# Peptides against a protein of PDB entry 1EBD, part 11

Target 1, 138 residues: chain A of PDB entry 1EBD
Amino acid sequence: KASYEGKVAAEAIAGHPSAVDYVAIPAVVFSDPECASVGYFEQQAKDEGIDVIAAKFPFAANGRALALNDTDGFLKLVVRKEDGVIIGAQIIGPNASDMIAELGLAIEAGMTAEDIALTIHAHPTLGEIAMEAAEVAL

## One batch from the design tools (peptide; made by RFdiffusion4, then SolubleMPNN)

Design b2_p25_4_s3
Fold by OpenDDE base, seed 5:
Structure b2_p25_4_s3 (fold): chain B 138 residues (1-138), chain A 25 residues (1-25)
Amino acid sequence: as target 1 above (138 residues)
Amino acid sequence: TAAELERLAAERAARRERLAKIKAK
């Protein structure tokens, strides 16, 4: 957020046309385990009357998390039921602070759970959990 | 918001169309 807003401000000061246009602002807590979120929480979507699927996949089932002996937590996708569009994501677990960036990109681009499920993730990686959670949402 | 989600859906459709055109060249 702040770094992006700073760039927009610098461009405006330089006389370049620029606008703050973002939908999904990531929030990160560097705890142990790390917590990250972008877009809607499941309850926020429900409170706005959006019918959602909350697709959850545990790090305990992720091959890289097992290899690292760091299997606490999960990834959750908040997916709009009508069209499968990803509108939010939460990660509690290893490398959540960096992993949230993929999902932020997916949300800002209006991607679906299918778009993530059909994206090849390297095996074994922590990032592969996004693909697994997307498959749960299909 | 719902309006933002509809905007993103339209942008997604346009992205897919652009990608299809690029891959066809």
Scores: peptide ipSAE 0.045, ipTM 0.569, DockQ to the pose 0.043
Fold by OpenDDE base, seed 2:
Structure b2_p25_4_s3 (fold): chain B 138 residues (1-138), chain A 25 residues (1-25)
Amino acid sequence: as target 1 above (138 residues)
Amino acid sequence: TAAELERLAAERAARRERLAKIKAK
């Protein structure tokens, strides 16, 4: 966010057209566990009258997280019920700061929970949690 | 916002149309 906003500001100062018009702007906190978010939170979607599915999958059920002895937290997908489109994601857990990038791409591309569920993730990886949460949203 | 989601949906549709044209080559 800050780096992107800095680029937009620099372009505006230079007299170039620039916009901050993305829905999928990631927010990351490098805490232990890490926290990452992109798009809508479940409550934000509800407050806007969007009917959503909130699909949650815990790191404690992920083979890579178990192997790393780092099983705190979860991934949450926020999926619009009408069409299955992913509109938000939150991650609390190991490598959340990098894992959020896949979900940011999915949101910007207009992908559904089915699109992620049908994507092969390498085994065993933390990234498989995105697939597992997508399967919960089906 | 809902308006931003609708804008993004239109851009996604345009990207999918471009991709379909590329795949048809």
Scores: peptide ipSAE 0.052, ipTM 0.547, DockQ to the pose 0.047
Fold by OpenDDE base, seed 3:
Structure b2_p25_4_s3 (fold): chain B 138 residues (1-138), chain A 25 residues (1-25)
Amino acid sequence: as target 1 above (138 residues)
Amino acid sequence: TAAELERLAAERAARRERLAKIKAK
């Protein structure tokens, strides 16, 4: 957030058009395991009256996480039930700080769980867990 | 916010319509 607001301010000073109008601002905690979030938490969506599916997939079922012996945590997608649009995501686990970027892109582009489920992820990778969680939401 | 989600939904609908026209030829 702060770095993006600083970029917009610098662009405005330079005479370039810029806007701060984003839904998907990532939050990261570099703990062990790492924690990352973007968009809505499940409870925040419910409190706003949005009917959601919370799709969760564990790193303990991910082939790359098993090969690395680093299987703590999960990925969660928050999906609007009406149209399958992804409105939030949370990751606790290996490489969460980098993996959240794919989901931030998906939210800002108005993508659905189907759009991620139909995207080929390299095998075996940690990122493949996003596809697995998207399939749970279908 | 709900208003931002509706904006994104409208943009996605317009993108799908453009894509359908491209796929038709």
Scores: peptide ipSAE 0.035, ipTM 0.524, DockQ to the pose 0.044
Fold by OpenDDE base, seed 1:
Structure b2_p25_4_s3 (fold): chain B 138 residues (1-138), chain A 25 residues (1-25)
Amino acid sequence: as target 1 above (138 residues)
Amino acid sequence: TAAELERLAAERAARRERLAKIKAK
């Protein structure tokens, strides 16, 4: 966010057209466990009258997280019920700061939970949790 | 916003159509 806002400001000062046209700006906290979010929180979507599925999958059920002995937290997808479009994601757990980028890409591309569920993820990885949460949303 | 979400859904649909045309070659 701040880095992007700094870039937009620098481009504006340089006389370049700069528009903030992104829907999915990631927010990351490098805590232990890490916290990351992109797009809508479940409550924000509900407050706007969007009917959503909140699909949650725990790191305690992820094979890589188990192998690393780092199983705290979860991934949550916020999915619009009408069409299955991913509108938000939250991750609390290992590698959340990097893993949020896949979900940011999915949101900006207008992808559905099905698109993630049908994408082959490498095994065993922490990133497989995105596929698992997407399957919960189907 | 709801309008941005609808835009993204429309862009997805257009992407799927382009991919279908490529796969049909």
Scores: peptide ipSAE 0.052, ipTM 0.567, DockQ to the pose 0.041

Design b2_p25_4_s4
Fold by OpenDDE base, seed 4:
Structure b2_p25_4_s4 (fold): chain B 138 residues (1-138), chain A 25 residues (1-25)
Amino acid sequence: as target 1 above (138 residues)
Amino acid sequence: AAAALAAEAAARAARRARHAAILAK
């Protein structure tokens, strides 16, 4: 957030048309386990009257997380039911701070759960959990 | 919020159109 707002301000001073867009700004907490979020939480979407699917997949079912003996937490996709568009994501677990970037890109690009489910993730990786959660949303 | 989600839907449609145009070449 703050670094992005600083960039927008610098671009505006330089005479470039720039606006602060808050749609897919990530929030990260470097706790153990790590916490990351981008876009809507499920409750925020509901409070705005958006009908959503909350697709959740646990790290305890991820092959890489099992191999690392680090299986705490989950990934949650917040998916608009009408068209399958991803409007938010939350990750609690290993590498959440880096993994949120894929989902931030997906939201900014207006991608669906299907777009993620059909993206090949390397095996075995923690990142496969995004694909698994997307499959739950279908 | 509603305007942002409409913009995302439009961005997806534009991406699909670009993809189709690439595959048609």
Scores: peptide ipSAE 0.024, ipTM 0.542, DockQ to the pose 0.044; fails the geometry check
Fold by OpenDDE base, seed 5:
Structure b2_p25_4_s4 (fold): chain B 138 residues (1-138), chain A 25 residues (1-25)
Amino acid sequence: as target 1 above (138 residues)
Amino acid sequence: AAAALAAEAAARAARRARHAAILAK
């Protein structure tokens, strides 16, 4: 957010036509465990009248998280039920601050849970949890 | 310079239109 807004401001000062053109702004809290979010929360989507699937997968079931002895938390996908489009994601757990970027990309691209489920993730990685949560949404 | 600025503005407009189309689904 701040770096992007700073870039837009710098481009405007330089006389470049610039505009804010993002939809999904990531939010990160560098706690232990880390917390990251992008797009809609489940309740926010419901309050706006969007019918959603909240697909949740725990780090306790992720092979890399087990190998790291860091299994606290989960990934949650917020998926629009009508068409399977990912409209939000939340991660509480190891590397959440970096892992949210994939899901931010997916939201900005208009990807579905199926698109993520069909994307091969390296094994064993923390990133596989996105694929596993996407499979839960199918 | 003017052509580059116009191209940058057009690229931003295209991204905004894409995002609006995604959100309108």
Scores: peptide ipSAE 0.023, ipTM 0.469, DockQ to the pose 0.600
Fold by OpenDDE base, seed 2:
Structure b2_p25_4_s4 (fold): chain B 138 residues (1-138), chain A 25 residues (1-25)
Amino acid sequence: as target 1 above (138 residues)
Amino acid sequence: AAAALAAEAAARAARRARHAAILAK
């Protein structure tokens, strides 16, 4: 957030057209477990009249999380029902601060839950939770 | 709109075909 706002401000001072889009900006809390979010929350999308699927997958079902003995939390995808486009993601769990970057890329690129579900993740990794949550959204 | 939807459908079909070819190795 702050680094992006600083970049937008520098671009505006330079006379370039720039705007702050807070929907695409990740938010991270470095707690234990970590918390990360990008794009829409499920309730925010509903309040704006967007029909969504909220797909949730727990860290307790992930092979890497089990091997690390760190299984608290989940990943949630917020998917627009009309076209399957990912419009938001929330992660509570190990490495959430880094894992949110994949989902930020997916949102910015206009990817669907199908696009993530068809992406092979290395096994066993925490990243597989994004693939598993995308499969739940299909 | 119709041309954009057709392009998206073609791109998804290509990704599915690539995925299936990887899993068949």
Scores: peptide ipSAE 0.018, ipTM 0.446, DockQ to the pose 0.028
Fold by OpenDDE base, seed 1:
Structure b2_p25_4_s4 (fold): chain B 138 residues (1-138), chain A 25 residues (1-25)
Amino acid sequence: as target 1 above (138 residues)
Amino acid sequence: AAAALAAEAAARAARRARHAAILAK
């Protein structure tokens, strides 16, 4: 948020046409396990009358998380049922602070759960959990 | 709004078609 707003402000001061237009603002807590969120929470979407699928995949089922002995938590995708568009994501677990960037990109680009499910992730990686959660949403 | 949604739908359809073509090889 603040860094992007600062860039837009600098561009506007320099006489370049720029606006603060963002859909996805990441929020991160550098705890152990890490917590990250972008876009809608499931309950927030429901409270706004958006019909959603909450697709959840646990780190306990991720091959890299098992190899690291760091299997606490999960990834959750908040997917709009009408069109499969990803509108939010939450991660509690290893490397959540960095992994949220993929999901922020997906939300900002108006991608679907199918777009992530069809993206090849390297094996074994923590990042595969995004693909696995996207497959749950299909 | 309608033009933006149509552009997004077209972009998604193009990605799916590319993925299907890769998987069919």
Scores: peptide ipSAE 0.018, ipTM 0.432, DockQ to the pose 0.038

Design b2_p25_5_s1
Fold by OpenDDE base, seed 3:
Structure b2_p25_5_s1 (fold): chain B 138 residues (1-138), chain A 25 residues (1-25)
Amino acid sequence: as target 1 above (138 residues)
Amino acid sequence: SAAAAAAAFAKGLALAAANAAAAAA
């Protein structure tokens, strides 16, 4: 957050228009399992009157998580029903702190659940869970 | 709302804490 705001300020001083979007600022807790979030939580979106799909996929169904014997938790996508755009994501599970970056990128770029579902993820990987959750949202 | 977000993340933290406790038992 602070580094991002500093970059925006520097660009503005240099005469380059820039915007601050706090929606795509990731939050991470390095617990066991790890917790990560970016964008809207489901209830936050509902409180703002956004009609959303909460698409959830468990690590217990992920091949890499099974191979690692680390299957606690899930990935959740918060998808706006109107246009299928991903507006939030939460991960509780193995490598959540790194995996959240893909979803942060997707939100910043205005990608849909379909975009993620059609993106081939290596098999078997933990990251494949993002694709699986996106398929749930379709 | 920030309160709704906090509640959602707190649920995740509670899950993490429960899992850590279960792993230590």
Scores: peptide ipSAE 0.036, ipTM 0.594, DockQ to the pose 0.016
Fold by OpenDDE base, seed 1:
Structure b2_p25_5_s1 (fold): chain B 138 residues (1-138), chain A 25 residues (1-25)
Amino acid sequence: as target 1 above (138 residues)
Amino acid sequence: SAAAAAAAFAKGLALAAANAAAAAA
């Protein structure tokens, strides 16, 4: 957020039209395990009357997490049932702070769970958990 | 709602804090 606002300000100073857009701003906490979020939380969506699928996949079932002996936590996708569009994501676990970027991109692009499920992720990687969670949402 | 989002993230923070404390012991 702060870096983004700084970029907008710098562009404005440089004479380029820019606006602050807060769509899909990630939130990260560098704790152990790391926490990251982008877009809607499940309960937030429900409170707003959005019918969602909360697709959750544990790091305990991820091959790379097992190899790293770092299996605490999960990835959760918040998927709008009407059209399958990903509207939020939360990660608690290894490398959550970096992995949230893929999901931020997906939300910004209006991608569906199917789009992620059909995207090949390298094996074995922590990132595969996004694909696994997307498959749960289908 | 912002309150619901904050509460949800707080659960994650609580888990992280608990795990960090356990690892530090």
Scores: peptide ipSAE 0.042, ipTM 0.603, DockQ to the pose 0.016
Fold by OpenDDE base, seed 5:
Structure b2_p25_5_s1 (fold): chain B 138 residues (1-138), chain A 25 residues (1-25)
Amino acid sequence: as target 1 above (138 residues)
Amino acid sequence: SAAAAAAAFAKGLALAAANAAAAAA
């Protein structure tokens, strides 16, 4: 947030009018395991009256996580039922701090779980877990 | 556990958001 707002401010000062326009701000805790979130939590969406699917996939089922012997945690997608749009994501596990960026992009772009499920992810990677969780949401 | 970490994380973010909103008011 601060870095992005700083860039927008610098552009404005340089005579290029711009505005801060974003929907989702990622949050990261560099713990062990790492924690990352962007957009809605499941309960937050429910509290706002949004009907959601919480699609969860464990790192214990991810080939790269197994190869790294780092399988604690999961990825969760919060998917709006009416249109399949991803409105939130949480990652507890290896490389969560970097992996959240893909899902932040997806949320900002208004992508669906199907969009992620149909996106080819390299094998074997931790990033495949996003695709796997998206498939759970379908 | 991962579940406990997730719960703590969610609660922490909710609190942080509430505090930020209060500070901005």
Scores: peptide ipSAE 0.083, ipTM 0.642, DockQ to the pose 0.026
Fold by OpenDDE base, seed 2:
Structure b2_p25_5_s1 (fold): chain B 138 residues (1-138), chain A 25 residues (1-25)
Amino acid sequence: as target 1 above (138 residues)
Amino acid sequence: SAAAAAAAFAKGLALAAANAAAAAA
């Protein structure tokens, strides 16, 4: 956030059109397990009257997490029902701080759960959990 | 709402803290 705001400020000072969009600004806590979020939380979306699917997939069902013996937590996608667009994501688990970037990109680009579900992820990887959660949302 | 987002994230943080404490015990 701070680095992004710094870039926007620099662009504004330079006379370039720039705007801060916080929709895809990640929040990360480097705890054990790590916590990461981007976009809407499920309850936040509901409070704003957005009809959402909350698609959750556990790390305990992820092959890479099992291989690493690090299976605590889950990934949650918050998907707008009307169009299938991903509007939020939360990850509690291994490598959440890095894996949130894929979902930040997806949200910023206005991608759907189907887009993620149809994206081939390497096997076995922690990143597959995003694909699995996207499939749950379909 | 900001409050709902904060509460949701705090729930995750609480889980993380509990797991860390359990691992350290």
Scores: peptide ipSAE 0.037, ipTM 0.597, DockQ to the pose 0.016

Design b2_p25_5_s2
Fold by OpenDDE base, seed 3:
Structure b2_p25_5_s2 (fold): chain B 138 residues (1-138), chain A 25 residues (1-25)
Amino acid sequence: as target 1 above (138 residues)
Amino acid sequence: AAAAAAAAFAKGLALAAANAAARAA
C-alpha cells in the first residue's frame, strides 16, 4: 500500500503526461554562504493549493557547523501535510551545493520527512541538518 | 507558479547576503 501510494504521489508530482517536470532539478548559487534549492518553494506550493509544513533548522544548532565555525544559514524542508512527502528543500549555508543532492534524491524517490528522520546520518556532520529538519516536520 | 518560486529564491539569496554581511561585521 505505502509503495503504491508513493508511486501515485510521484506521478501526481510529475504532473500531466505531456509536461516535463523540472521540480527535481537543483538550483545552486555558489555564494558565501552557498544557496541551493530543489523542488517546491513554500509559497509556490501554497499558490498551487498544496497544504505544506515548512520545517526549518539552523546551522547554528549543527555540531559540525559549530566545529567549523561556519554557522550561518539554515535548511528548510517543504513537506506536503496530506502524506508527509518532501516536495521541496532550500539550503543556505556551508556545503549547501553538495547537501542538496540528498534532498533531490529524496524528492525524486517520493520520500517522506519520516524517511529522512529515520535515516542515520554520520555524527558530527553537516548532513545531519537534513535529519534535524525532517524531525521538525514530524 | 514559477513567479512565486523565483520570488522565494530571491528572498533566500537576500538572506544569504545578509548573513554574509553580518559575519563580516
Scores: peptide ipSAE 0.381, ipTM 0.837, DockQ to the pose 0.016
Fold by OpenDDE base, seed 5:
Structure b2_p25_5_s2 (fold): chain B 138 residues (1-138), chain A 25 residues (1-25)
Amino acid sequence: as target 1 above (138 residues)
Amino acid sequence: AAAAAAAAFAKGLALAAANAAARAA
């Protein structure tokens, strides 16, 4: 947020007016394991009357996490049922602070769970868990 | 924002149960 706003401000001062217009602001807790979130939490969506699917996949089932012996936690996608659009994501696990960026991009772009499920992820990687969670949402 | 990232993601999900002994959310 701060870096993005700083760029917007610099561009505006340089005579190129721009707006701070973003949907997804990531939040990270650098604990062990790391926690990261972007967009809606499941209960937040429900409280706003959005019908959602919460698709969860554990790191214990991820090949790279197993190879690293770092399998605690999960990835959760919050998917709007009406159109399959990803509106939120939460990660607890290895590299969560970096992995949240893919999901932030997906949410900002209005991508669906199907879009992520059909995106080929490198094998074996931690990032494959996003694809696996997206498949759960289908 | 989003209940301050849902209370800093539920307090790092209770600091991931002090080394991810917990799950869910």
Scores: peptide ipSAE 0.374, ipTM 0.819, DockQ to the pose 0.018
Fold by OpenDDE base, seed 2:
Structure b2_p25_5_s2 (fold): chain B 138 residues (1-138), chain A 25 residues (1-25)
Amino acid sequence: as target 1 above (138 residues)
Amino acid sequence: AAAAAAAAFAKGLALAAANAAARAA
């Protein structure tokens, strides 16, 4: 947030007006396991009257997490039912602070769960969990 | 913002359930 707002302000001062969009700004807690979020939480979407799918996939079912013996937590996608667009994501688990960037990109670009599900992820990686969660949302 | 990022993601989701109950023992 602070760095993003500072960048927007610097760009505006430099003669390049930019808008601040808080939807795609990630928030990270560097605990063990790490916590990361971007965009809507499920309840926030519901409170605004958005009909959503909350697609959850556990790290305990991820091959890389098993190989690392670090299987606590999950990834959750918040997907708008009307058009399949990803509007939020939450991660509790290994490398969550870095993994959230892919989902921030997806939200900023207006991607759907299908777009992520059809994206080939390297095997075995923690990142595959995003693809698996996207498949749950289909 | 956004409710302080859902209250710092439910306070690290209760700091990962107290680090899985201090590793279950």
Scores: peptide ipSAE 0.408, ipTM 0.829, DockQ to the pose 0.017
Fold by OpenDDE base, seed 4:
Structure b2_p25_5_s2 (fold): chain B 138 residues (1-138), chain A 25 residues (1-25)
Amino acid sequence: as target 1 above (138 residues)
Amino acid sequence: AAAAAAAAFAKGLALAAANAAARAA
């Protein structure tokens, strides 16, 4: 966020049109395992009266995580029940800091859990966990 | 509210911190 806003400010100072246009701001903590989030947490959505599906998939069930012997944590999707749109995601686990970007893109684009579930992810990869969690939401 | 969600996330972060400390020991 800060770096992105810094770019917008620099472009404005240089006399170039620029805008901050984002819906979801990622948050990352580089712990072990890493923690990342974007958009709504499940309880935030519920507190705002949004009916949601919380779809969770563990890294212990991910083929690449098993191959890496790094299986702690999970991916959670927060999906609005009305239309299946992804409104939030949380990851605790290997490569969470990079993997959150796919879900940030999905949220910014207004994608559904079905969109992610029907997107081919290479097997076996850590990123495949996003597809697996999306399938849980269906 | 948002505080409850933040608290849940904080529990995850605390677990991550504990795991990191254990691996570093």
Scores: peptide ipSAE 0.395, ipTM 0.837, DockQ to the pose 0.016

Design b2_p25_5_s3
Fold by OpenDDE base, seed 1:
Structure b2_p25_5_s3 (fold): chain B 138 residues (1-138), chain A 25 residues (1-25)
Amino acid sequence: as target 1 above (138 residues)
Amino acid sequence: AAAAAAAARAKGLALAAANAAAAAA
């Protein structure tokens, strides 16, 4: 958290303010499929002049989702192009309400898509989709 | 098929309230 806050503070001083405190607060809709979000949406980042990659991976391509016959939706990472830092994430799909926590932690810590891509996720798991989406951002 | 549900903040309710106040100022 402190490292990310420091980066955002430096950006704010440079004339690129960002609301750090908003980035770490997950919101969930317990629908079927579940919806979860933390940090920036792609359009919010664009509206603030942040050049982003929207890295999307579908549950239809996730081994655990296939095994569960629950493949609706996707995970999206919002990644700042300048440095690969994850600034937002959205999940529509199975277990989204719990899976958003990993990405909330990553955003608070100022992690990059590379950090997630290089993190070993158990196979097959729903959580593995975060790694797959991170690889899309590389 | 999609089912409707209510929205909820999963974490940081107190911080969310403070942020909402700041955004409304």
Scores: peptide ipSAE 0.014, ipTM 0.383, DockQ to the pose 0.032
Fold by OpenDDE base, seed 3:
Structure b2_p25_5_s3 (fold): chain B 138 residues (1-138), chain A 25 residues (1-25)
Amino acid sequence: as target 1 above (138 residues)
Amino acid sequence: AAAAAAAARAKGLALAAANAAAAAA
């Protein structure tokens, strides 16, 4: 947040148009397993009257998580039903604090679940779970 | 299991939030 606000201020001083955008600010809890979130939670979207799909995929079904014997938790995508746009994501599990960055990028760029589902992820990786969760949303 | 915890933004900004954590079995 603060770093982004500083960049916006610098751009304004330099005469470039810029706007403050807080849509995709990640939050992390460094517990075991780690917890990470960006954008809307499912209930927040529902409380605002947004019709959403909560697409969930477990680490217990991820090849890299199995190989690491670290399979607790899941990835959840919050997808707007109207247009398939990703508006939030939550990860409970291994390396959640780093993996949330891909989904923050997707939300900022206005990507759909289809965009993530059709993006090739390296196999086997923990990050591959984002692709699997996106497929659930289709 | 569901749990709520305080969250920290990735760049060190603390945020009071209800983060629902669940262990998947």
Scores: peptide ipSAE 0.018, ipTM 0.393, DockQ to the pose 0.022
Fold by OpenDDE base, seed 5:
Structure b2_p25_5_s3 (fold): chain B 138 residues (1-138), chain A 25 residues (1-25)
Amino acid sequence: as target 1 above (138 residues)
Amino acid sequence: AAAAAAAARAKGLALAAANAAAAAA
């Protein structure tokens, strides 16, 4: 499904931190796979001296992604270690453009990885990947 | 719970301000 060129482009975008005017302003690229980001990139946080956990979960382990035969990519949460607050998120994969909204809300509200991990997500959905990544951060 | 949420929000706003300042540099 995903084009090789789309994968390379998405990886390049996700690998290069960009400064944002506000932590919870999302950026979306409608490539195949889609790429979405909100808040800090891992390297950006590190460059600013923020001690972070980068919690990553693959779509290959998501039940809905498997059912859709669309398992390329991952979700990454950037979590501040001192208090567990989510400060960034990146998604490369199916429906990334829509799924980034939950994480934008979480970041804007100052929510922790625990808050997301303990939020019930419908099964089976692509959105469960946010919960799974949050559990990795705990 | 509301007080805890407010504290978390304030921390988030501080982070946003720092991020915006970094973007302007």
Scores: peptide ipSAE 0.019, ipTM 0.489, DockQ to the pose 0.025
Fold by OpenDDE base, seed 4:
Structure b2_p25_5_s3 (fold): chain B 138 residues (1-138), chain A 25 residues (1-25)
Amino acid sequence: as target 1 above (138 residues)
Amino acid sequence: AAAAAAAARAKGLALAAANAAAAAA
Protein backbone atom coordinates (compact mmCIF):
# COMPACT_ATOMS: atom_id res chain seq x y z
CA LYS B 1 0.00 0.00 0.00
CA ALA B 2 2.50 2.64 1.09
CA SER B 3 4.87 1.83 -1.75
CA TYR B 4 2.04 1.90 -4.25
CA GLU B 5 0.81 5.23 -2.94
CA GLY B 6 4.36 6.57 -3.17
CA LYS B 7 4.49 5.54 -6.81
CA VAL B 8 1.21 7.30 -7.50
CA ALA B 9 2.56 10.44 -5.83
CA ALA B 10 5.71 10.33 -7.96
CA GLU B 11 3.64 9.99 -11.11
CA ALA B 12 1.48 12.92 -10.07
CA ILE B 13 4.57 15.08 -9.51
CA ALA B 14 5.77 14.09 -12.97
CA GLY B 15 2.48 15.37 -14.42
CA HIS B 16 1.14 11.94 -15.30
CA PRO B 17 -2.42 10.98 -14.50
CA SER B 18 -2.46 8.46 -11.69
CA ALA B 19 -4.86 7.24 -9.04
CA VAL B 20 -4.94 4.97 -6.03
CA ASP B 21 -7.76 2.59 -6.86
CA TYR B 22 -7.71 -0.74 -5.04
CA VAL B 23 -10.30 -3.07 -3.59
CA ALA B 24 -8.16 -5.03 -1.17
CA ILE B 25 -5.05 -4.28 0.85
CA PRO B 26 -2.94 -7.23 1.92
CA ALA B 27 -1.85 -7.62 5.52
CA VAL B 28 1.18 -9.72 6.38
CA VAL B 29 2.78 -10.84 9.61
CA PHE B 30 6.23 -12.35 9.15
CA SER B 31 5.83 -14.79 12.00
CA ASP B 32 6.54 -18.50 12.05
CA PRO B 33 4.33 -19.63 10.49
CA GLU B 34 3.76 -16.55 8.34
CA CYS B 35 0.29 -15.07 8.28
CA ALA B 36 -1.24 -13.20 5.38
CA SER B 37 -4.69 -11.90 4.60
CA VAL B 38 -6.42 -9.96 1.87
CA GLY B 39 -10.05 -8.94 1.50
CA TYR B 40 -12.80 -10.34 3.67
CA PHE B 41 -12.49 -12.73 6.51
CA GLU B 42 -15.31 -15.26 6.57
CA GLN B 43 -16.94 -13.75 9.63
CA GLN B 44 -16.64 -10.21 8.27
CA ALA B 45 -18.49 -11.26 5.15
CA LYS B 46 -21.18 -12.99 7.19
CA ASP B 47 -21.55 -9.94 9.43
CA GLU B 48 -22.20 -7.87 6.32
CA GLY B 49 -24.84 -10.34 5.12
CA ILE B 50 -22.70 -11.82 2.34
CA ASP B 51 -23.37 -15.52 1.86
CA VAL B 52 -19.97 -17.13 1.49
CA ILE B 53 -18.19 -20.41 1.07
CA ALA B 54 -15.07 -20.76 3.18
CA ALA B 55 -12.87 -23.09 1.17
CA LYS B 56 -9.96 -24.34 3.25
CA PHE B 57 -7.03 -26.48 2.19
CA PRO B 58 -4.24 -27.57 4.56
CA PHE B 59 -0.54 -27.35 3.82
CA ALA B 60 -0.33 -30.88 5.22
CA ALA B 61 -1.90 -31.99 1.94
CA ASN B 62 0.40 -29.90 -0.28
CA GLY B 63 3.22 -31.78 -1.98
CA ARG B 64 5.77 -28.97 -1.76
CA ALA B 65 4.98 -28.32 1.90
CA LEU B 66 5.52 -32.02 2.61
CA ALA B 67 8.82 -31.96 0.73
CA LEU B 68 9.91 -28.94 2.76
CA ASN B 69 8.77 -30.56 6.01
CA ASP B 70 6.77 -27.39 6.68
CA THR B 71 3.12 -28.38 6.71
CA ASP B 72 1.63 -26.17 9.41
CA GLY B 73 -1.38 -24.11 8.50
CA PHE B 74 -3.73 -23.69 5.60
CA LEU B 75 -5.06 -21.48 2.87
CA LYS B 76 -8.65 -20.27 3.10
CA LEU B 77 -10.61 -18.67 0.29
CA VAL B 78 -13.69 -16.65 1.07
CA VAL B 79 -15.93 -17.04 -1.94
CA ARG B 80 -19.26 -15.32 -2.51
CA LYS B 81 -21.84 -18.04 -3.10
CA GLU B 82 -23.94 -15.98 -5.48
CA ASP B 83 -21.35 -15.82 -8.24
CA GLY B 84 -18.25 -17.66 -7.05
CA VAL B 85 -16.22 -14.44 -6.85
CA ILE B 86 -13.28 -14.51 -4.46
CA ILE B 87 -13.73 -11.74 -1.90
CA GLY B 88 -11.07 -12.72 0.62
CA ALA B 89 -8.19 -15.02 1.38
CA GLN B 90 -6.15 -15.98 4.41
CA ILE B 91 -2.92 -17.95 4.47
CA ILE B 92 -1.15 -19.32 7.49
CA GLY B 93 1.92 -21.29 6.53
CA PRO B 94 5.11 -21.34 4.50
CA ASN B 95 5.63 -18.42 2.13
CA ALA B 96 2.22 -16.92 2.99
CA SER B 97 3.67 -13.41 2.64
CA ASP B 98 4.44 -13.92 -1.04
CA MET B 99 1.59 -16.27 -1.90
CA ILE B 100 -1.02 -13.72 -0.84
CA ALA B 101 -0.14 -11.61 -3.89
CA GLU B 102 -1.79 -14.07 -6.29
CA LEU B 103 -4.99 -13.90 -4.32
CA GLY B 104 -4.80 -10.13 -4.02
CA LEU B 105 -4.57 -10.03 -7.80
CA ALA B 106 -7.52 -12.39 -8.10
CA ILE B 107 -9.66 -10.21 -5.84
CA GLU B 108 -8.65 -6.97 -7.57
CA ALA B 109 -9.49 -8.53 -10.93
CA GLY B 110 -12.86 -9.86 -9.72
CA MET B 111 -11.88 -13.46 -10.40
CA THR B 112 -13.87 -16.50 -9.36
CA ALA B 113 -12.76 -19.63 -7.60
CA GLU B 114 -13.19 -21.34 -10.96
CA ASP B 115 -10.66 -18.96 -12.54
CA ILE B 116 -8.06 -20.02 -9.98
CA ALA B 117 -9.02 -23.69 -10.18
CA LEU B 118 -8.56 -23.61 -13.95
CA THR B 119 -5.19 -21.85 -13.71
CA ILE B 120 -2.38 -24.37 -13.93
CA HIS B 121 -0.01 -24.05 -11.01
CA ALA B 122 3.42 -25.61 -11.21
CA HIS B 123 3.78 -28.95 -9.45
CA PRO B 124 4.97 -29.29 -6.81
CA THR B 125 4.73 -25.75 -5.42
CA LEU B 126 3.36 -24.08 -2.34
CA GLY B 127 1.29 -21.86 -4.62
CA GLU B 128 -0.54 -24.93 -5.86
CA ILE B 129 -2.52 -24.79 -2.62
CA ALA B 130 -4.47 -21.83 -4.03
CA MET B 131 -5.68 -24.04 -6.85
CA GLU B 132 -6.57 -26.79 -4.40
CA ALA B 133 -8.55 -24.43 -2.20
CA ALA B 134 -10.31 -23.04 -5.26
CA GLU B 135 -11.34 -26.55 -6.25
CA VAL B 136 -12.82 -27.03 -2.79
CA ALA B 137 -14.95 -23.94 -3.39
CA LEU B 138 -16.53 -25.39 -6.56
CA ALA A 1 -2.14 -4.66 -21.90
CA ALA A 2 -3.80 -1.36 -21.03
CA ALA A 3 -7.20 -2.68 -22.07
CA ALA A 4 -6.73 -5.82 -19.99
CA ALA A 5 -5.72 -3.75 -16.97
CA ALA A 6 -8.77 -1.54 -17.39
CA ALA A 7 -11.04 -4.58 -17.56
CA ALA A 8 -9.49 -6.01 -14.42
CA ARG A 9 -9.96 -2.70 -12.62
CA ALA A 10 -13.58 -2.56 -13.68
CA LYS A 11 -14.12 -6.04 -12.27
CA GLY A 12 -12.58 -4.94 -9.00
CA LEU A 13 -14.86 -1.94 -8.80
CA ALA A 14 -17.82 -4.16 -9.52
CA LEU A 15 -16.79 -6.38 -6.63
CA ALA A 16 -16.53 -3.40 -4.30
CA ALA A 17 -19.96 -2.18 -5.38
CA ALA A 18 -21.47 -5.63 -4.91
CA ASN A 19 -20.00 -5.92 -1.44
CA ALA A 20 -21.32 -2.49 -0.51
CA ALA A 21 -24.77 -3.45 -1.77
CA ALA A 22 -24.70 -6.65 0.26
CA ALA A 23 -23.75 -4.73 3.38
CA ALA A 24 -26.61 -2.30 2.81
CA ALA A 25 -29.24 -5.03 2.34
Scores: peptide ipSAE 0.017, ipTM 0.487, DockQ to the pose 0.035

